# Peptides against a protein of PDB entry 7AL2, part 3

Target 1, 85 residues: chain A of PDB entry 7AL2
Amino acid sequence: YEIMLIRPKTIDDINYVVDQVLEESNPVILDLSFLEKESPANFKLAGEKIKQMRSNYGAEALLLSRCNDKNLIIIAPKGVSLVRK

## One batch from the design tools (peptide; made by RFdiffusion4, then SolubleMPNN)

Design b1_p8_6_s2 (from b1_p8_6 with E2V)
Fold by OpenDDE base, seed 3:
Structure b1_p8_6_s2 (fold): chain B 85 residues (1-85), chain A 8 residues (1-8)
Amino acid sequence: as target 1 above (85 residues)
Amino acid sequence: MVNTFVPP
């Protein structure tokens, strides 16, 4: 598998993240800071898509960093385990 | 303890 890195700006970028996790089985490192600042509606949509992937497809999501300029998460598809030591 | 990210 590949690890994708993206800072989404559009609905197409959100749909690309969903495709990478569900169809390609690739983990995604995601910075939501652009959507949080510039589009509250698309930020909410991204959050709903992450909740759906977790609830319906067994994806995992972990907060990596949150500060004024970053909202960094990892989303792992079912079969890729996120382990903290 | 996996810190499960729940977006608000």
Scores: peptide ipSAE 0.048, ipTM 0.699, DockQ to the pose 0.592
Fold by OpenDDE base, seed 5:
Formats: sequence, C-alpha cells, structure tokens
Structure b1_p8_6_s2 (fold): chain B 85 residues (1-85), chain A 8 residues (1-8)
Amino acid sequence: as target 1 above (85 residues)
Amino acid sequence: MVNTFVPP
C-alpha cells in the first residue's frame, strides 16, 4: 500500500480520500484545516464520510495533531492497524 | 485500548 498525504479543498478531494481508503486500500494522512475554515459544509461532509468508512468498512481514524492552523488525521483501511505506543 | 479520536 501507499500512504497518501492531502489537504482537501473541494468535494473532489473528499471523494479522492474515500476512493484511496476503500478502493485502493491506502492509508491517508489528511489536514482538514482548509475545510474547517473555508467550507463548514464540506468539513461536515468530510467528517460524515470518515464516520461512514469506520462504521461500514472497518476503517480506523486517529487524530495526529490539532492546533490553530492544522487538523491532521490518519485514516487507515481495515487491513492496516494503527498503533499508539 | 487504542484511544481513537473521532472528529465530530
């Protein structure tokens, strides 16, 4: 698998994250800080998609960092375990 | 227990 890095800005970027996790089985490190500031509607949509991937497909999501200008999350497909030491 | 943060 590959690890994808993205700061989504559009609905197409959100759909790309979904495709990477569900179709390609790739982990995605995403920064939601653009959507949180510039598009509250698309930020909500991204959160709903993350919840759906977790509930329906067994994806895992972990907060990496949250500060004033960053909201970093890793999403892993069911085949990739996220371990915090 | 892995504490998974879920964004709201």
Scores: peptide ipSAE 0.047, ipTM 0.698, DockQ to the pose 0.487
Fold by OpenDDE base, seed 2:
Structure b1_p8_6_s2 (fold): chain B 85 residues (1-85), chain A 8 residues (1-8)
Amino acid sequence: as target 1 above (85 residues)
Amino acid sequence: MVNTFVPP
């Protein structure tokens, strides 16, 4: 698998994250800071998609960092385990 | 224990 890095700006970028996790089985590190600042509606949508991937497909989501300029989350597909040491 | 991120 590949690890995708994205700072989503559009609905197409949100759908790309969903496709990478569910279809490609790739983990995605995403920065939600753009959506949170520029599009609260698309930020909510991204959150709903993450919840759906967790609930329906067994994806895992972990907050990596939260600060004024970043909202970094990793989404892992089922079968890629996220481990904190 | 991995704290699962739940967006608000």
Scores: peptide ipSAE 0.049, ipTM 0.704, DockQ to the pose 0.606
Fold by OpenDDE base, seed 4:
Structure b1_p8_6_s2 (fold): chain B 85 residues (1-85), chain A 8 residues (1-8)
Amino acid sequence: as target 1 above (85 residues)
Amino acid sequence: MVNTFVPP
């Protein structure tokens, strides 16, 4: 698999993340800081998509960093285990 | 227990 890194700015970028996780089975490192600042609606949508991937597809999501201008989350598809030691 | 991110 590949690890995708994206700072989504649009709905298309959010859909790209969903495609990478569900269709490509690629982990995605997301920076949600743009959406949180510039589009509260799209930030909420991104959160809903993450919840759906977790609930319906067995994806996992882990907060990596919430400081300064970063809101970093890793989303792993089913079959890629996120382990915090 | 893995810290699961719960987006708002």
Scores: peptide ipSAE 0.050, ipTM 0.709, DockQ to the pose 0.609

Design b1_p8_6_s3
Fold by OpenDDE base, seed 3:
Structure b1_p8_6_s3 (fold): chain B 85 residues (1-85), chain A 8 residues (1-8)
Amino acid sequence: as target 1 above (85 residues)
Amino acid sequence: MENTFVPP
């Protein structure tokens, strides 16, 4: 698998994250800070898609960093385990 | 171990 890195700006970028996790089985590191600042509606949509992938497809999600200019999350598909030591 | 993802 590949690890994708993205700062989504559009609905197409959100759908790309969903495709990478569900169809390609690739982990995604994403920064939601653009959507949070520029589009509250698309930020909410991204959060709903992450919840759906967790609830319906067994994806895991972990907050990596939260500060004024970053909202970094990793999403892993089912079969890629996120382990903290 | 519960992954504490606090969704926004």
Scores: peptide ipSAE 0.046, ipTM 0.696, DockQ to the pose 0.576
Fold by OpenDDE base, seed 5:
Structure b1_p8_6_s3 (fold): chain B 85 residues (1-85), chain A 8 residues (1-8)
Amino acid sequence: as target 1 above (85 residues)
Amino acid sequence: MENTFVPP
């Protein structure tokens, strides 16, 4: 698998994250800080998509960093384990 | 703003 890195700005970018996790089985490191600031509606949509992937497909997600300029989350498909040490 | 808290 590959690890994708993206800072989503549009609905198309959100759908790209979904495709990478569910169809390509690739982990994605995403920065939600753009959507949170510029599009509250698309930020909510991104959060709903992450919840759906967790609930329906067994994806895992972890908060990596939260500050004024970053909202970094990793999401992994069911076949990739995320471990905190 | 709702923190997108992704629980472990």
Scores: peptide ipSAE 0.039, ipTM 0.639, DockQ to the pose 0.145
Fold by OpenDDE base, seed 4:
Structure b1_p8_6_s3 (fold): chain B 85 residues (1-85), chain A 8 residues (1-8)
Amino acid sequence: as target 1 above (85 residues)
Amino acid sequence: MENTFVPP
């Protein structure tokens, strides 16, 4: 698998994240800081998509950082385990 | 394990 890195700016970028996780089985490191600042609606949508992937597809997500104008989250598809030690 | 993901 590949690890994708993206700072979503549009709905298309959000859908790309969903595609990478669900169709490609690639983990994605997201920076949600753009959406959080520029589009509260798309930020909410991104959060809803992440919740759906967790609830319905067994994806896991972990907050990596929320500082310095970054909102970094890793989302992993089912079968890629996120382990905190 | 509580996955410490607080969704936005």
Scores: peptide ipSAE 0.047, ipTM 0.702, DockQ to the pose 0.576
Fold by OpenDDE base, seed 1:
Structure b1_p8_6_s3 (fold): chain B 85 residues (1-85), chain A 8 residues (1-8)
Amino acid sequence: as target 1 above (85 residues)
Amino acid sequence: MENTFVPP
């Protein structure tokens, strides 16, 4: 698998994240800081998509960092384990 | 595993 890194800005970027997790089985490191600042609606949509992937497809999501201009989250598809040491 | 995602 590949690890994708993206700072989504559009609905197309949000859908790309969904496709990477569900279709490609790739983990995605997201920076949600753009959506949080510039589009409350698309930020909410991104959160709903993450919840759906967790609830329906067994994806996992972990907050990596929340500071300043960063809202970093990793989303892992089913079969990629996120382990805290 | 405590999956600490605080959803927006």
Scores: peptide ipSAE 0.048, ipTM 0.704, DockQ to the pose 0.661

Design b1_p8_6_s4 (from b1_p8_6, 3 letters changed)
Fold by OpenDDE base, seed 1:
Structure b1_p8_6_s4 (fold): chain B 85 residues (1-85), chain A 8 residues (1-8)
Amino acid sequence: as target 1 above (85 residues)
Amino acid sequence: MVDTFVAP
């Protein structure tokens, strides 16, 4: 698998994250800080899609870093384990 | 509402 890195800005970028996790089985490190600041609606949509991937497809999501300029989350597809030590 | 995606 590949690890994708993206800072989503559009609905198309959000859908790209979904495709990478569900279709390509690639983990995605995403920065939600753009959507959170610039589009509360698309930030909510991204959150809903992450919840759906967790609930329906067995994806995992872990907060990596939260600060004023970053909201870094890793999403792993089913079969890629996220381990916190 | 910041959905904090912490693993359960």
Scores: peptide ipSAE 0.044, ipTM 0.628, DockQ to the pose 0.225
Fold by OpenDDE base, seed 4:
Structure b1_p8_6_s4 (fold): chain B 85 residues (1-85), chain A 8 residues (1-8)
Amino acid sequence: as target 1 above (85 residues)
Amino acid sequence: MVDTFVAP
């Protein structure tokens, strides 16, 4: 698998994340800081899609960093385990 | 226990 890095700005970028996780089985490191600041609606949509991937597809999501300028999350597809040690 | 992200 590949690890994708993206700071989504559009609905197309959000759908790209879903495609990478569900179709390509690639982990994605997301920075949600753009959507959180510029589009509360798309930020909510991204959150809903992450919840759906977790609930329906066995994806895992882990917060990497949260500060004023960053909202970094890794999402892993089913079969890629996220382990905190 | 893995800290699971709670999406907004």
Scores: peptide ipSAE 0.047, ipTM 0.685, DockQ to the pose 0.633; fails the geometry check
Fold by OpenDDE base, seed 3:
Structure b1_p8_6_s4 (fold): chain B 85 residues (1-85), chain A 8 residues (1-8)
Amino acid sequence: as target 1 above (85 residues)
Amino acid sequence: MVDTFVAP
């Protein structure tokens, strides 16, 4: 698998994250800080997609960092475990 | 509302 890094700006970028996790089985490190500031609607949509991947496909999501300029989350597909020690 | 994406 590959680890994808993206800062989504559009609905197409959100759909790309979904495709990488569900179809390609790639973990994604995403920064939601652009959507949170520029598009509350698309930020909500991204959150709903992450919840759907967790609930329906057994994806895991972990907050890596949150500050004024970053909202970093890792999403792992089913079969890639996120372990905190 | 930021859902704190904490792994379970």
Scores: peptide ipSAE 0.042, ipTM 0.625, DockQ to the pose 0.225
Fold by OpenDDE base, seed 5:
Structure b1_p8_6_s4 (fold): chain B 85 residues (1-85), chain A 8 residues (1-8)
Amino acid sequence: as target 1 above (85 residues)
Amino acid sequence: MVDTFVAP
């Protein structure tokens, strides 16, 4: 698998994250800080998509960093374990 | 504690 890194800005970028996790089985490190500031509607949509991937497909999602300019999350597909030591 | 993502 590959680890994808993205700061989504559009609905197409949100759909790309979904495709990478569900179809390609790739973990995604995403920064939601753009959507949170510029598009509350698309930020909500991204959160709903992440919730759906967790609930329906067994994806895991972990907050990596939260500050004024970053909202970093890792999403792992089913079969990739997220471990904190 | 694991800082699990909470959807907005």
Scores: peptide ipSAE 0.045, ipTM 0.664, DockQ to the pose 0.563

Design b1_p8_7_s1 (from b1_p8_7, 4 letters changed)
Fold by OpenDDE base, seed 2:
Structure b1_p8_7_s1 (fold): chain B 85 residues (1-85), chain A 8 residues (1-8)
Amino acid sequence: as target 1 above (85 residues)
Amino acid sequence: LPFEIEEA
């Protein structure tokens, strides 16, 4: 698999994340800082999609870092284990 | 965040 890196800015980007996780089985490290600052509606949508992927498909999601200019989350498909040591 | 997520 590939690890995708994206800072989504549009609904198309959000759907790209969903496709990568669910269809391509690729983990995605996404930075939600753009959406959080520029589009509260799409930020909420992204959160809803993350919740759906976790709830319905067994995806895992972890907040990696949240600071002034980054909101980094990793989303892993069910087959990819996220382990903290 | 406005949604629940585990922190690493």
Scores: peptide ipSAE 0.378, ipTM 0.888, DockQ to the pose 0.836
Fold by OpenDDE base, seed 3:
Structure b1_p8_7_s1 (fold): chain B 85 residues (1-85), chain A 8 residues (1-8)
Amino acid sequence: as target 1 above (85 residues)
Amino acid sequence: LPFEIEEA
């Protein structure tokens, strides 16, 4: 598999993340800082999609870092394990 | 965040 990196800015970008996780089985590292600042509605939508992937498809999600201008999350499809040591 | 998520 491949690891995708993206800072979503549009609904198309959000749907791209969903396709990568569910259809391609690729982990995605995403920065939600653009949506959080520029579109509260699309930020909420992105969060809902992450929740759906976790609850309905067994994806895992982990907050990597949050500061003033970064909101980094990794989403892993079922079958790719995220392990903290 | 508007959703529950594990922190690294």
Scores: peptide ipSAE 0.375, ipTM 0.887, DockQ to the pose 0.897
Fold by OpenDDE base, seed 5:
Structure b1_p8_7_s1 (fold): chain B 85 residues (1-85), chain A 8 residues (1-8)
Amino acid sequence: as target 1 above (85 residues)
Amino acid sequence: LPFEIEEA
């Protein structure tokens, strides 16, 4: 598989993340900082999509880093386990 | 975050 990196800015980008995880079975490392600052509505939508992937498809999600300028999350499809050392 | 997520 591939690991995708993206800083979503639009709804299309959010849907891209969903497609990568569910259809392509690729983990995604995403930075939500743009949405958090520029579009509270789309930021909320992104969160809802992450929750749906976890609850309905067994995806895993971890917060990697949150600061003033970054909000990094990794989303992994069911077949890829996320393990903290 | 407006949603729950586990921290690494």
Scores: peptide ipSAE 0.377, ipTM 0.886, DockQ to the pose 0.832
Fold by OpenDDE base, seed 4:
Order: structure tokens, then sequence, then C-alpha cells
Structure b1_p8_7_s1 (fold): chain B 85 residues (1-85), chain A 8 residues (1-8)
């Protein structure tokens, strides 16, 4: 698989994340800082999509960092394990 | 955050 990196700015970008996780089975490292600052509605939407992927599709998600003007999340599809050591 | 997420 590939690990996708994206800083979503639009709904299309959010849907791209969903497609990568669910259809392509690629983990995504996403920076939500743009949405959080510029579109509270789309920020909420992104969060809802993450929740749905976790709840309905067995995806895993971790908050990586909220420092340095970043809001970094990794979302991994079912079958790709996120492990803390 | 407006959603629950595990912290790494």
Amino acid sequence: as target 1 above (85 residues)
Amino acid sequence: LPFEIEEA
C-alpha cells in the first residue's frame, strides 16, 4: 500500500481521504489545520467521516500532533494495524 | 476536537 499525505481544503479533498482509505486501502496522514481554521463546517464533516470509517469499516485513527500549527491525524484502513510500542 | 480520537 501507499501512505497518502494531504491537507484537505475542500469537500472533494475530504472525499478523497475517504476513497483512499476505503477503496484503495491506503493509510492517510492528513493535516486538518486548514479546515479547522477556514471552515468549521467542513472540519466537522471531516471528523464525522473519520468516525464513520472507524465505526462502520474498522478503520483506525490516531491523533499524531496538534502542535506547530498542525492538526495531524493518521487514518488506517482495516487490515493495516497502527501499533504503539 | 469535535470528534473523539485516540492520541498517539
Scores: peptide ipSAE 0.378, ipTM 0.887, DockQ to the pose 0.877

Design b1_p8_7_s2 (from b1_p8_7, 3 letters changed)
Fold by OpenDDE base, seed 1:
Structure b1_p8_7_s2 (fold): chain B 85 residues (1-85), chain A 8 residues (1-8)
Amino acid sequence: as target 1 above (85 residues)
Amino acid sequence: LPFEIEEL
């Protein structure tokens, strides 16, 4: 698999994340800071999509780092485990 | 975050 990197800015970008996780089975490391700052509606949508992927498809999500200009999350599809040592 | 997520 590939690890996709993205800072979503649009609904198209959010849907791209969903496609990568669910259709391509690729983990995605994403920065939600743009949406959090610029679009409450799309930030909420991104969160809802993450919830749906977790609840319905067995994806895992982990907050990697949150600071002034970063909101880094990894989403892993079912079959790619996020393991804490 | 306004949604539940595990933190590193």
Scores: peptide ipSAE 0.546, ipTM 0.925, DockQ to the pose 0.815
Fold by OpenDDE base, seed 2:
Structure b1_p8_7_s2 (fold): chain B 85 residues (1-85), chain A 8 residues (1-8)
Amino acid sequence: as target 1 above (85 residues)
Amino acid sequence: LPFEIEEL
């Protein structure tokens, strides 16, 4: 698999994340800082999509880092395990 | 975050 890297800015980008996780079975590291600052509605939508992928498809999601500059989350499809040491 | 997520 590939690990996709994206800082979503549009609904198309959000749907791209969903497609990568659910259809391509690729983990995605995404930075939500743009949406958080620029679009409350799309930020909410991104969160809803993450929740749906977790609840309905067994995806895992982990907040890697959050600060004023970054909001980094990894979403892993079912079958790719996120493991803490 | 406004949505629940596990943190590193």
Scores: peptide ipSAE 0.549, ipTM 0.926, DockQ to the pose 0.820
Fold by OpenDDE base, seed 3:
Structure b1_p8_7_s2 (fold): chain B 85 residues (1-85), chain A 8 residues (1-8)
Amino acid sequence: as target 1 above (85 residues)
Amino acid sequence: LPFEIEEL
């Protein structure tokens, strides 16, 4: 698999993340800071998609870091485990 | 965040 890196700016980008996790089985490292600052509606949508992938498809999600200018999250598809030491 | 998520 590949690890995808993206800072989503549009609905198309959000749907790309969903496709990578569910159809391609690729982990995605996201920076949601653009959406959080520029589009509350699309930020909410991104959060709903993350919740759906966790609840319905067995994906895992982890907040890596949050500060004033970054909101970094990893989403792993079913079959790729996030393991904490 | 407005959604539940595990934190590193």
Scores: peptide ipSAE 0.546, ipTM 0.925, DockQ to the pose 0.805
Fold by OpenDDE base, seed 5:
Structure b1_p8_7_s2 (fold): chain B 85 residues (1-85), chain A 8 residues (1-8)
Amino acid sequence: as target 1 above (85 residues)
Amino acid sequence: LPFEIEEL
């Protein structure tokens, strides 16, 4: 698999993330800082998509870092585990 | 975040 990197800005970008996780089985590291600042509606949508992928498809999600500049989350498809040490 | 997610 590949690890996809994206800072989504549009609904198309959000759907791209979903497609990568569910259809391509690729983990995605995404920065939600643009949506959080510029579009409350699309930020909410992104969160709902993350929840749905976790609840319905066995995806795993983890907040890597949140600060003024970035809001980094990793989403892993079923079969790719995120393991804490 | 306004949605539930585990943190590193």
Scores: peptide ipSAE 0.545, ipTM 0.925, DockQ to the pose 0.827

Design b1_p8_7_s3 (from b1_p8_7, 5 letters changed)
Fold by OpenDDE base, seed 2:
Structure b1_p8_7_s3 (fold): chain B 85 residues (1-85), chain A 8 residues (1-8)
Amino acid sequence: as target 1 above (85 residues)
Amino acid sequence: LPFDIEEA
């Protein structure tokens, strides 16, 4: 698989993340800082999509870093294990 | 935490 890195800015980008996780089975490291600052509605939408992927498809999600400039989350499809040692 | 996800 490939690990995708994206800083979503649009709904199309959010749907791209969903496609990568569910259709392509690729983990995605996404920076939600743009949406959080520029579009609370789309930030909420992104969160809902993450929740749906976790709830309905067994995806895993981890917050990698949250600071002033970054909101990094990794979403892994079912079958790709995220482990903290 | 954003969207109630675990921290790494």
Scores: peptide ipSAE 0.360, ipTM 0.880, DockQ to the pose 0.728
Fold by OpenDDE base, seed 4:
Structure b1_p8_7_s3 (fold): chain B 85 residues (1-85), chain A 8 residues (1-8)
Amino acid sequence: as target 1 above (85 residues)
Amino acid sequence: LPFDIEEA
């Protein structure tokens, strides 16, 4: 698999993340800082999609870092284990 | 957390 890096800015970007996780089985490292600052609606949508992927498809998610400039989350498909040690 | 995910 590949690990995708994206700072989504649009709904298309959010859907790209979903496609990468569910269809391509690629982990995605997201920076949600743009959406959080510029589009509360799309930020909420991104969160809903993350929840759906976890609940319905066995995806896992971890918050990597949150600060003023970054809101980094990794989403992994079911076949890729995220382990915190 | 806002999306009910764990922090690494």
Scores: peptide ipSAE 0.361, ipTM 0.875, DockQ to the pose 0.782
Fold by OpenDDE base, seed 3:
Structure b1_p8_7_s3 (fold): chain B 85 residues (1-85), chain A 8 residues (1-8)
Amino acid sequence: as target 1 above (85 residues)
Amino acid sequence: LPFDIEEA
């Protein structure tokens, strides 16, 4: 598989993340800072999509970093395990 | 945490 890196800016970008996780089975490291600052509605939508992937498809997610200009999250499909040591 | 996601 491939690990995708993206800072979503549009609904199309959000749907791209969903497609990568669910259809391509690729983990995605995403920075939500643009949506959080520029579109509260699309930020909320991105969060809802992440929750849906976790609840309905067994995806896992971790918050990697949260600061003034970064909101980094990794989301992995069901077949890829995220482990913290 | 946002969206109830675990912190790394």
Scores: peptide ipSAE 0.354, ipTM 0.879, DockQ to the pose 0.711
Fold by OpenDDE base, seed 5:
Structure b1_p8_7_s3 (fold): chain B 85 residues (1-85), chain A 8 residues (1-8)
Amino acid sequence: as target 1 above (85 residues)
Amino acid sequence: LPFDIEEA
């Protein structure tokens, strides 16, 4: 698999993340800081998609970092374990 | 934490 990196800015970008995790089985490191600052509605949508992937498809997610200019989350498809040591 | 996701 590949590890994708993206800072989504549009609904198309959000759906791209979903496709990468569910269809391509690629982990995604995403920065949600743009959506959080520029589009509360799309930020909420992104969160709903993450919750759906976790609840319905066994995806796993971890918050990597949150600060003024970064909101980094890794989402892994089922079968790719995220382990904190 | 955003969307009730655990912190690494």
Scores: peptide ipSAE 0.349, ipTM 0.879, DockQ to the pose 0.722

Design b1_p8_7_s4 (from b1_p8_7, 4 letters changed)
Fold by OpenDDE base, seed 4:
Structure b1_p8_7_s4 (fold): chain B 85 residues (1-85), chain A 8 residues (1-8)
Amino acid sequence: as target 1 above (85 residues)
Amino acid sequence: LPFDIEEL
């Protein structure tokens, strides 16, 4: 698999993340800072999609870092395990 | 936490 890197800015970008996780089985490291700052509605949508992927498809998600200019989350598809050392 | 996810 590939690890996708994206800072989504649009609904199309959000749907791209969903497609990568669910259809391509690729983990995604995403920075939600743009949406959080610029589009509360799309930030909420992104969160809903993350919840849905976890609840309905067995994806895992982990907050990697949150600061003033970054909101980094990894989403792993079912079959790719996130393991804490 | 945002979106009720685990934190590293």
Scores: peptide ipSAE 0.465, ipTM 0.898, DockQ to the pose 0.767
Fold by OpenDDE base, seed 1:
Structure b1_p8_7_s4 (fold): chain B 85 residues (1-85), chain A 8 residues (1-8)
Amino acid sequence: as target 1 above (85 residues)
Amino acid sequence: LPFDIEEL
């Protein structure tokens, strides 16, 4: 698999994340800081999509780091395990 | 985050 990197800015970007996780079975490391700052509606939408992928498709999500200009989350499809050592 | 996810 590939690990996709993205800082979503639009609904198209959010849908791209969903497609990568569900259709391509690729983990995505995404930075939600743009949406968090610029679009409350799309930030909420992104969160809802993450919840849906977790609840309906067995995806896993983990907050990697949150600071002034980063909100880094990894979303892994069901076939890729996130393991804490 | 406004949604419940685990933190590293």
Scores: peptide ipSAE 0.467, ipTM 0.889, DockQ to the pose 0.860
Fold by OpenDDE base, seed 2:
Structure b1_p8_7_s4 (fold): chain B 85 residues (1-85), chain A 8 residues (1-8)
Amino acid sequence: as target 1 above (85 residues)
Amino acid sequence: LPFDIEEL
């Protein structure tokens, strides 16, 4: 698999994330800072998609870092484990 | 967290 990196800015980008996780089985590292600052509606949508992927498809999600200019989250498809050491 | 996910 590949690890996809994206700072989503549009609904198309959000759907791209969903496709990568669910259809391509690729983990995605997202920076949600653009959506959080520029589109509360799409930020909420992204969160709902993350919740759906976790609840319905066994995806895992982890907040990597949150600061003023970054909101980094990894979403892993079922079968790719996120492991703390 | 807004999406109720775990933090690193």
Scores: peptide ipSAE 0.466, ipTM 0.894, DockQ to the pose 0.845
Fold by OpenDDE base, seed 3:
Structure b1_p8_7_s4 (fold): chain B 85 residues (1-85), chain A 8 residues (1-8)
Amino acid sequence: as target 1 above (85 residues)
Amino acid sequence: LPFDIEEL
């Protein structure tokens, strides 16, 4: 698999994340800071998509870092385990 | 966050 890196800016970018996780089975490291600052509606949508992938498809999610200009999250598809030391 | 996920 590949690890995808993206800072989503549009609905198309959000749907790209969903496609990578569910159809391609690729983990995605994403920065939600653009959406959080520029589009509350699309930020909410991104969050709902993450919830759906976790609840319905067995994806895992972890907040890596949050500060004033970054909101970094990893989403792993079912079959790719996130392991904490 | 609008989604309840664990933090590193």
Scores: peptide ipSAE 0.463, ipTM 0.888, DockQ to the pose 0.914

